# Ledger of designs, part 90: peptides against a protein of PDB entry 3S8F

Target 1, 157 residues: chain A of PDB entry 3S8F
Amino acid sequence: VLTLFVAVPSLMTAFTVAASLEFAGRLRGGRGLFGWIRALPWDNPAFVAPVLGLLGFIPGGAGGIVNASFTLDYVVHNTAWVPGHFHLQVASLVTLTAMGSLYWLLPNLTGKPISDAQRRLGLAVVWLWFLGMMIMAVGLHWAGLLNVPRRAYIAQV
Target 2, 166 residues: chain B of PDB entry 3S8F
Amino acid sequence: DEHKAHKAILAYEKGWLAFSLAMLFVFIALIAYTLATHTAGVIPAGKLERVDPTTVRQEGPWADPAQAVVQTGPNQYTVYVLAFAFGYQPNPIEVPQGAEIVFKITSPDVIHGFHVEGTNINVEVLPGEVSTVRYTFKRPGEYRIICNQYCGLGHQNMFGTIVVKE

## One batch from the design tools (peptide; made by RFdiffusion4, then SolubleMPNN)

Design b2_p14_2_s1 (from b2_p14_2, 5 letters changed)
Fold by OpenDDE base, seed 3:
Structure b2_p14_2_s1 (fold): chain B 157 residues (1-157), chain C 166 residues (1-166), chain A 14 residues (1-14)
Amino acid sequence: as target 1 above (157 residues)
Amino acid sequence: as target 2 above (166 residues)
Amino acid sequence: LVLLLVNQAFLDAE
């Protein structure tokens, strides 16, 4: 039980970020419980990418708690569940954040803004990446629960 | 105004911190619920048992694959299994249907996996340690053992078989 | 592909 308290700082950080997003959305004219979400700059891939990463990180974080449980880990350890977790944590949050950072950094380094076409392409890239990651992650978690082994090319199911 | 904005941010943060704490309890509750209702298939870790990986092939219960299956009681067996690069010993492992089988698994070389398809048996095998798993096969047939821990170039081809006899 | 081919070569040599 004590080990679960490790999640407290992480949760605090995560929801602080969420609070910042809410504040930003409200500053942009969003109102109500959900209106602030719509007000966020969803037309900017530098924003969308890390936010999608955050969304993927939520179930990943929950999975982290599961994986850290010594009893529940017996169910999921070295099954496809584990890479499913990793793809949410690394291939989703970290990778999308890096992608988003690129969309900000490159224009600033060169002094040249991205074109509208590049912006739209960027949005397509990050959304498609997120979609692919979610499909794969769900599949891996599901397969893991069906006892599909990790690091094996063959499975019973 | 920066001061007004700062206060607003703090208010939101406090709310979300409270939510964070609530979610912590939700997660704990979910774990508790899962453990209470879905405990089938949980194989608890046994006591730490050590073995010398440098001599395990030459002496002791793992040395002779022909003697690997030991009857320890009525309808009870202990099977001494070696996971090595790149296979399992004995192979096949022959056990009777309906018997309680205690697998004692170790490695003479590197870390391997021991994942038995069709069962909940899934453990890592470390040199110098003995992994203990208890299982009763209810159905006769062949059960494939898969190495699910990378152990070298032949990892992907490292398989074993458990044959359950009627 | 290179890694897979090299890996296969080593496996074949075993």
Scores: peptide ipSAE 0.005, ipTM 0.772, DockQ to the pose 0.008
Fold by OpenDDE base, seed 2:
Structure b2_p14_2_s1 (fold): chain B 157 residues (1-157), chain C 166 residues (1-166), chain A 14 residues (1-14)
Amino acid sequence: as target 1 above (157 residues)
Amino acid sequence: as target 2 above (166 residues)
Amino acid sequence: LVLLLVNQAFLDAE
């Protein structure tokens, strides 16, 4: 009940954020159905990191609804599915948002801008982190559906 | 222009809110569809039963592992299982193929897991409560029981076996 | 959707 209750405002928030991104992209000269996406500052790791976190949060949120469903939770509870869900929610959205915050905070705190090399390295870190996290999350969810238990070092499958 | 920008923002928000609402119904419909087309795999939970964890080893149906498997009807059995630190009893659990098995599982000490590999049996076992799971083994062989809830230093080695006989 | 359908397939297979 609580999870489903939180799901509604979370969805509203998510799509409101998406609306803000669309508006920002259009203000930056993007046009059409998807042109606004290209207009966003993808060269800034402080932007890319949180956005990738949001993208990872989408399947995680869907998984949250599954986990809160009595019938479906019976299948996934205490399996590798659950760690997969957590890694999407915590290690994707929260962690990437924290990383993105650092790319803004440190230059602001020190008063020194990041170099172009640091910027490129930051982009590489964020994208590689996201890629690795998605691979692991898909693997864990898949293993969970195959009834691989969590908190166990061995499995039949 | 501030007014124009405000109007544009509201339009975007309204559109995405409408989309959000639509997606909510889509998700509900998908869940409903999966439930409606579900043919097997869900084991209904029984009524909440309680037991005294401090005496469960000394008296009652869990006290004697040799009497843990009880025939309750034609091709129907009840198995009284204890999950404890760090194992299961009886071990092995011997049941016939094709019989309807009702597992009555409880713990004398801490919370444990009861995860039977190769099946959809996966429940947490709480001291003072009886977990009830109904299952029919269609294939003979050995099924490993795994504890998937951390229960102490020996958690990783806590295993049991169900032997299904032809 | 894909995950739900896959989940349903696993449920039906057990």
Scores: peptide ipSAE 0.017, ipTM 0.759, DockQ to the pose 0.020
Fold by OpenDDE base, seed 4:
Structure b2_p14_2_s1 (fold): chain B 157 residues (1-157), chain C 166 residues (1-166), chain A 14 residues (1-14)
Amino acid sequence: as target 1 above (157 residues)
Amino acid sequence: as target 2 above (166 residues)
Amino acid sequence: LVLLLVNQAFLDAE
């Protein structure tokens, strides 16, 4: 019970961030239930990267609830499930946020904007990273449910 | 307008905070219901079984791997297992098919894992603590024990075997 | 979808 109190501020933060995105999208002309999403600056890797990180964080957060659950943790603990979880949290959210920050920070610090080619390359990198991370994460979670151990180079399942 | 944005965000924040709190109470209620219906409202607190890791190899039930398998009753055994850098003892662990096996697992050195393939046995082994796992092997054969907790340079090669005999 | 609908409800109530 006490462990899951962390869910309160986490959910609050998650939906507050989402609200900020919605507000930004609506300010950019997006309307309706979904229109604000399309209105967000998807052409900017500095934006796309952390947003994709957030998207990866959603299943990771759900997994966090599982991992923190007394009964469910018995199933997944020290299996490939756990690496699947923290790769979503660290290698997805944190890493993509860092990438996004870099795409914003360097041009800002140097005063030199990135070229269009660099922008497109950045978008490609971020999306490919996200895709690869999702594939790996799904695989790890699946393997974990099949009782594949973590920290082992072999498994017979 | 930053002020407008702040107001909007605040409204969403309050709403989702309320939702989060509501869900928290729902989960607490479900836990309470479960406890009330299945445990008569009692939350069990288990006692941690402890052992001295510095002497576990010299004295006690883990000291002699030849005596590690102890019959405690009809078709019931206790197996005293050491996980150490880098292996398990006894190795192999020989137990009868269909017998109820109680594994008592500890470590003389560092933290190890005890993951038995083909089973749901998966525990961490801490020096100074005794992990207890009860299992009945339904099928004869060999079951590999894997260390799934990093324990040093030889971690990747730390394996054991449980042999279940007919 | 449920989250979006709930969100929309908040917007409508604002």
Scores: peptide ipSAE 0.022, ipTM 0.762, DockQ to the pose 0.306; fails the geometry check
Fold by OpenDDE base, seed 1:
Formats: C-alpha cells, sequence, structure tokens
Structure b2_p14_2_s1 (fold): chain B 157 residues (1-157), chain C 166 residues (1-166), chain A 14 residues (1-14)
C-alpha cells in the first residue's frame, strides 16, 4: 500500500504540466473549459508530438499503479499487459517527446525553418504514430487481461 | 501585487496536491476492495523457500522426475517441477482431476517463467528460490506450460504439458 | 473530462 505513494510526485508533475498547457492556451486567447485547448499551437509538430505523448502517458500511468500493486500485479504480470504499459510510456511519451524535440532542434541548429511541406509531413507522422500506438496499446492491454503471456508467440486465446 | 499572486499560486498548487492525494487514496481503496472481495484465485505470498541451484538436479525432491508427483493426502499432491533451459521436468506432468495440486517450482540455471494456459497459474521461477502455486484442475485434458520470461536462445520453444486425468 | 471539471472548479474558486 505504501509503495503506491510513488504515484504522488508523478501525479503532481502531470497536473503541473497540464496546468502549464492551460496557462499557455489561455495566454493565446483560449477561454472557458475547452477553449484553451483549441488555442494551443496544434499546427506545430514540435508541440503536438510531446502533447500526444503526454496523452498516452495518462493511461500508462494509471497502469503503472496497477503494475505496482502486488495484488493486481498478480493478474497482469508477465502478460501482454506489461508491454502495453511500457509502449505507452516509452514508445509514446519518450519517443514522441524526442520527435518533438527534433522538430524544434533541427531548425535551430541549421538556422533554417522547416518548410510548410515538412511541417505538414511532421504532423502526419506524429498523429499516425500516436494512433498506431494507441491501437497497439489497447490491444496489448486487452490481450493481457485475457491472459496472453508476455514473451511468447503463442497463446490459447 | 506580488504577494497576492503568490498566495493564489500556492492555493492552486495545494488544490492539485490535495486532488492528487485523493486520487491515490481512491486507487488504494480500489485495490483493497478488490483484495477483499476477490480472494479466489489470488495466491498469497508464503514463506520464502530456498534451494541450492547447483545441487537441485542431483539430490532432493527435484532430482528424479519419476518421483516428482508426491501424494501428500487424500486428493492432495505436491509436484516438484524444474524449469530449465529449455524445458520443464517432469514433462508431461500428470495429475488427477479434482485434486489439490501444490506446485513447487525451481530452476537449476537461469530465471524462467511458468505460465499455465487455461489457468491463473503464472509465476516467475528463480534459481535458488522455490515458487509455490496451489491449483485444482476441474477439467481433464492437456494444459500447456509456457515460459514467459526470456531465458536464452531456446526460450521461444520452451514448453511443457500438464495432463489432467479423469 | 473529470479533471477538466475539477480544474475549472479550482479556477472558479480563486
Amino acid sequence: as target 1 above (157 residues)
Amino acid sequence: as target 2 above (166 residues)
Amino acid sequence: LVLLLVNQAFLDAE
């Protein structure tokens, strides 16, 4: 039970980041419950990528609490649930953050802004990556609950 | 003014901190509830039993696969299973339907998995430690054992079988 | 949605 207190700083960080996004959106003219979201720079892959990573990280974090529970871990341990979890954490958040960083870093290093075509391509890549990752993650978690084993190419179900 | 702004920010942060803690307690409560209401199939941690992985093949209850299945009482058996690179011993494991089976599983070499399809049996097997799992097979037939922990080049082909007899 | 509503409640209280 006490082990779950490790979730406290993670939740604090998550909400702080979310608050920062809200603040930014409101500074950009967004108002109301959802208006600040629309006001964020969704046309910039350097922004969209890490934000999508954050969105994937939310269910991953919830899963982390499950995985850290010795009682619930009995159900999910060494099943497809586990790779579902870390694909959200690593292949979603970390990877998309790296992608986003690249979209910011390369223009700054070269001194050349990305073209509109490159920007659009970047947006497509990031969104498609996120979509694919979500489909895979949901599938893996679902399979895990059906007791599909991890690190095996075969399962009864 | 700066002081007023500072206080507002602190209040906001305290609010989210409180919410974070509340969510934590909700999750803890859900875990506690699950444990309290769904105890069937949950195998509690027992006493840690240790063995010497270097001698487990030569002496002791794991040494002879022909004597791996031991009747310990009426409709009760203990099965001493070795998980090794790359298979299980004994294989097949033959047990009667409806009997309470206590699996005592260990490894002479590296970490393996012991995942029995069609059951909730799923444990890691560590050299030097004995994993204990209690299960009663209600249906006769064959149950495949899958290694779900990477154990080397032959990991993907490491399977066993439990045969439940009528 | 719940998080957004909670957040809005905090903002409204300030």
Scores: peptide ipSAE 0.022, ipTM 0.780, DockQ to the pose 0.305

Design b2_p14_2_s2 (from b2_p14_2, 6 letters changed)
Fold by OpenDDE base, seed 3:
Structure b2_p14_2_s2 (fold): chain B 157 residues (1-157), chain C 166 residues (1-166), chain A 14 residues (1-14)
Amino acid sequence: as target 1 above (157 residues)
Amino acid sequence: as target 2 above (166 residues)
Amino acid sequence: MVLLLVAQAFEDAE
């Protein structure tokens, strides 16, 4: 049980980011419990990408707690569940954050803003990436619960 | 203006931190509750048992595959299994239906996996350590053993079979 | 998630 306290620093960091998003949304005119979300700049791929990464990280983090549990880890260890977890943590959060950073970095490096076409393409890319990643992650977690092994090309199920 | 913004940020941070702590306790409580009320299907790790991987093939209970299945009591067996590059010994493993089987699994070479399809048996096998798993096969038939830990060039073809007899 | 894992453990044990 005490091992789960390792999650405290990560949770503190994650929710600090969430607090910053709420503050930003309220500064942009958002009101109420959820109105601040709609007020965030969803038209900017540099913003949308890391936020989608954060959304994927939530179930991934919950899975991390499960994976850290001795008895529950036995159920999921070296099954398709594990790569499912990894794809939420690395291929979603980290990758989407990197993509978002790119959409910020390129205009700053070149000194030229991105065109509207580039912006729309960027939005399409990050949303499609997120969708594909969520489908894959859900599939892998489901397969893991069905005891599909990791690092094996065949399974009985 | 900056001071007002700072205070506002701190207020939101405090709220989210409180939520974070609450969720942590919820997760801990859920784990504790499920473990306390739903223990079926959980195979606990056995006591730490060590073996010399350099001699395990020559002497001891893993040395002779013909003697790998040992009856330890009425309807109880211990099976001494070697996972090696690239297979399992004995192969096939023959056990009776409905018997309580204790698998004692070790490796003479590198780390392997021992994943039995159709069961919840799934352990890593480390050289120098003995993995212990207890299971009762309720259905007769063939159960495939899969290595789910990369162990070298032949990893993908490393399979074994458990034959459960009526 | 915990409940699902527990349920799966029951199924796998049978």
Scores: peptide ipSAE 0.021, ipTM 0.775, DockQ to the pose 0.018
Fold by OpenDDE base, seed 4:
Order: sequence, then C-alpha cells, then structure tokens
Structure b2_p14_2_s2 (fold): chain B 157 residues (1-157), chain C 166 residues (1-166), chain A 14 residues (1-14)
Amino acid sequence: as target 1 above (157 residues)
Amino acid sequence: as target 2 above (166 residues)
Amino acid sequence: MVLLLVAQAFEDAE
C-alpha cells in the first residue's frame, strides 16, 4: 500500500503535463473535449517526439504500479515483462524526449532552421521509432505474462 | 496576461488531477481484486530469515544434498535448495505429486534466480538470505529451473530440474 | 493487462 502511494506524485506530474498540453491546444484554437489535441503542433518533431514518449510512458507507468505491487510483482518479476517496462520508460520516453530536444536545440544553437525535408524525415523517424517500440513492448509484456524468463536465451512456454 | 493563463491552467489541472486520483483508485482496486482472487504462493516474511553464506555448504540443512528433502508432515516437505555458480543443489530435486513443498532457497556465492518453468515459482536468491516459496505440484513430470538473474559467465547455462513423482 | 495477469496467476497456481 505504501509503495503504491509513490504513484500519486508521479501521476500528478504526468497529468499536469497533460493539462499543459490541453492548455496549449486550446490556446491554438482547439475546442471541445478532444479538439485541443488536433490543434497541437503535430508537424513539429520537437513536439511530437516527447509527446509520443509520454504516450508510451502511460502503459509503462501503469506497469510500474504493477511492478511496485508486492503480489503482482511476483507474477512479472524477472520475466520478459520487465524489459518491456524498461523499453517503455527509457527507450521510449527518455529516448524520444532526447530526440525531441535535439530537434529543438540544434536549430536554436546554429541559428539555422531545419529544412522542410529534415522536418518530415524527423517526423518519420520519431513515429517509426514509437511504432517499433510499441510493438516490441507489447510483445515483451505478452511474453512476460506467459512466464518467459528475463535474461534467458531459451523460452519453453 | 499571466494571471488569466494561470487561472485557466488551474482549471485544467484540477480536472486532470481528479482523473489521476480516479486512476489511482482503479489501480488499487485491481490490485485488491487480484489479491482477493489469487494467492501467488508468496509467504510474506514477517522476519527476514538469514544464513551465513560462507558456511552454508559446510553445515546446516543445505550442506548435504542427499538430505535436502525433508518430510515435515503428512504430505508436506521442506526442500533446502542452493543456487550457486553455476547450478542448483540438489539436482534433480525429487518431490512427490500432490505434496505441499516448502522451498528454502539460498546462495553461497552471488545473487541468482530461481524460476521454475510451468509454475509461478520465481524468486531471487541472495547470499545471506533465505527465500521461502510454498508450492504443490499437481502434475507429475520434470520442471526446469532457470536462473533469471545474471550471476556470471556461466549464467546462461545455469539450469536445474525438479522431478515430480507419482 | 490485469485480467491477463490474473489468468496467468490462476494457471500457474494449478
């Protein structure tokens, strides 16, 4: 129970970011319950990358609650589930945030904007990365639920 | 207009915070449901059972693999298992079908894993600590033990076997 | 996810 309370500030932080996104979308002319999402700058890889990271972080965070639960962790601990969780947290959120930061930082440091071709390529990269990561993560979580062990080269399920 | 912006942000934050709290309760409820419907065979240790890893091979219940399986009652056994670099002792572990087995697992050297395929037995084994797992094998056959915690160069080949006899 | 965990737990407990 006490360990689960650690999830409270994490959830608060995560959804505060969501609130900021909603505010930004509404400032950009989005209206209604979902219209603000469409109004966000989805044409900018510096924006899209970290947002996709956050989206990957949602199931990862939910998994974090599972992993932090004593009884549920017994089911998933040191199975393929754990690498699945890590790839959502690190290889998705952290990596995509780093990618997004790079797309923002380089133009600002050099004083030269990225070309439209570079922008489109950047979008393709982050979306493909996200897609691949989601496929891998789902596979790892599924394998973990089937009791495939972590750190083993064999799996007999 | 920072004040207007802050007020607007606050309104959104309140909604999302409420959602966050709701989700928290959902997760807690799901955990509670899982606990109510399933016991993972984990014996909550009120006290951490410790052992000296430097002497565990020489004296005590882990010292002789031939005496590792101890009948403690009618259809009840305790099995004293060592996980070491790079294997398990005893190997194989022989237990009767349908008996309640209490595994007492420790390590004389480094941290290992004890993952029994076909079961929910999956624990880390720490030197100086005793891991306790209770399980009843309902099906006869061979169950492979896998080390799922990196323990050195031989980690990938560290296997054991539990043989459940009719 | 939780349902799958529960299902797996039940299967492993048998």
Scores: peptide ipSAE 0.016, ipTM 0.762, DockQ to the pose 0.018
Fold by OpenDDE base, seed 5:
Structure b2_p14_2_s2 (fold): chain B 157 residues (1-157), chain C 166 residues (1-166), chain A 14 residues (1-14)
Amino acid sequence: as target 1 above (157 residues)
Amino acid sequence: as target 2 above (166 residues)
Amino acid sequence: MVLLLVAQAFEDAE
């Protein structure tokens, strides 16, 4: 009940953010159904990080609904599925948002922009982190569906 | 200016609302798919049954591991299992192949897991509650019981065995 | 954060 209760506001927020991103992209010259995505500032790690976090959060959110369902939770509970869900939510969204916030905060606190080298490094870090999280998450979810137990070093598969 | 921006935002919101509805159906479909493919043989949780964890080792059906396996019918057994720090009782659990086994599992100490490899048996065992799991072993052999709920220093070594006899 | 601050400090010192 609680999870489903918070799911609705969360979805509303997510789609509102998406709408804002579309608007921003179109203001930046993006046209067409998907052209606005390309127009977003993908060269800025402060932007890329939280956006990637949001992308990771989508399947994680869906997983939250699964975990909240009695019948489905029976299948996934205390399996590797659960850590997979957590890593999408915390290690993806929260962590990437934190990382992105630093890329914005530090230049503003110091009054100096980050160097191009720092920017490129930041982009690399963010993308690599996201990629790693996705690989791990997919693996954990898959393992969970195969009944690999959580909190055990033993797996039958 | 502000009005134009507002209208533009509304247009995009409408589009995303439409998309959200479409995605809702996709998610429902995925849930349905998961249910159809992964919920075969789901074991019902059963009725809530309570027991005193402080006396469960001393009296009642869990007190004597030698009497833990009770035949309740021609091809039906009830097994009274204790999950404790750090093991299971009885161990091994011996049951016949093809029989309907009702596991009655409880804990005298802390929360444990009861995850049987090769099966879909996976329940948490709470002190003061009796977990009931019904299962029929179709294949003879040994099935390992794994504790998948952290229960202390010996958690990682907490294993049991179910021996299914022909 | 610390690494970025340190890196920035080095750049400022140059």
Scores: peptide ipSAE 0.025, ipTM 0.736, DockQ to the pose 0.015
Fold by OpenDDE base, seed 2:
Structure b2_p14_2_s2 (fold): chain B 157 residues (1-157), chain C 166 residues (1-166), chain A 14 residues (1-14)
Amino acid sequence: as target 1 above (157 residues)
Amino acid sequence: as target 2 above (166 residues)
Amino acid sequence: MVLLLVAQAFEDAE
């Protein structure tokens, strides 16, 4: 009950953020159904990181609903599915948001802008992190559906 | 200008909210579809049953491992299992192939897991509560029981065996 | 994890 209660406001918040991104993209000259996405500042790791975190949060949120469902939770509970869910929620969204915040915070604290080399490195780190997290999460969810237990170093599968 | 911007933002928000509601229905439909197409081989069959973890080893159906397997009807058995630090009793658990088995599982000490490999049997076992799981083994052989809830220093080595006989 | 699943798939295919 509590998880589902939180899920509705969370969805509303997520789609409100998406609406804000669309508005921002259109203000930056993006046109059409998806052209606004391309107009967003994808060259800035402080922007890219939290956006990728939000993308990872989508399947994680869906997994949260599954985990909160009594009958479906029986299938996935204490399997590799659960750490897969956590890695999407914590290691993608929270971590990438923190990384993005750092790329914004450092220039402000030092009073100096980041170099182009630092910017490119930051983009590489964020994208590689996201890719790694998606691979791990997909693998863990798949293993969980195959009944691989968590907190066990050996399994039949 | 501020009013125009506000109206534009509201229009985008309304569109995305409508999309969010549509997606909610899609998710509900997907859950319903999954439940309709996938049969749970394990039915939680049982009311909340409580036991005294301090006396469960001395008195009651869990006290004697030799009497843990009870025939309750034609091709129906109840198995009283203890999960403890660090193992299961009885071990092995011997049951016939094709019989309906009701596992009654409890713990005398701490919380444990009861995960049977090759099956969808996966429950937590709490001291003072009885976990009830119903399952029918269709294939003969050995099924390993794994503890998937951390229970102490010996957790990783806590295993049991179910032997399904022809 | 993906590598382990791929390895398992190959074992099952043999």
Scores: peptide ipSAE 0.015, ipTM 0.733, DockQ to the pose 0.014

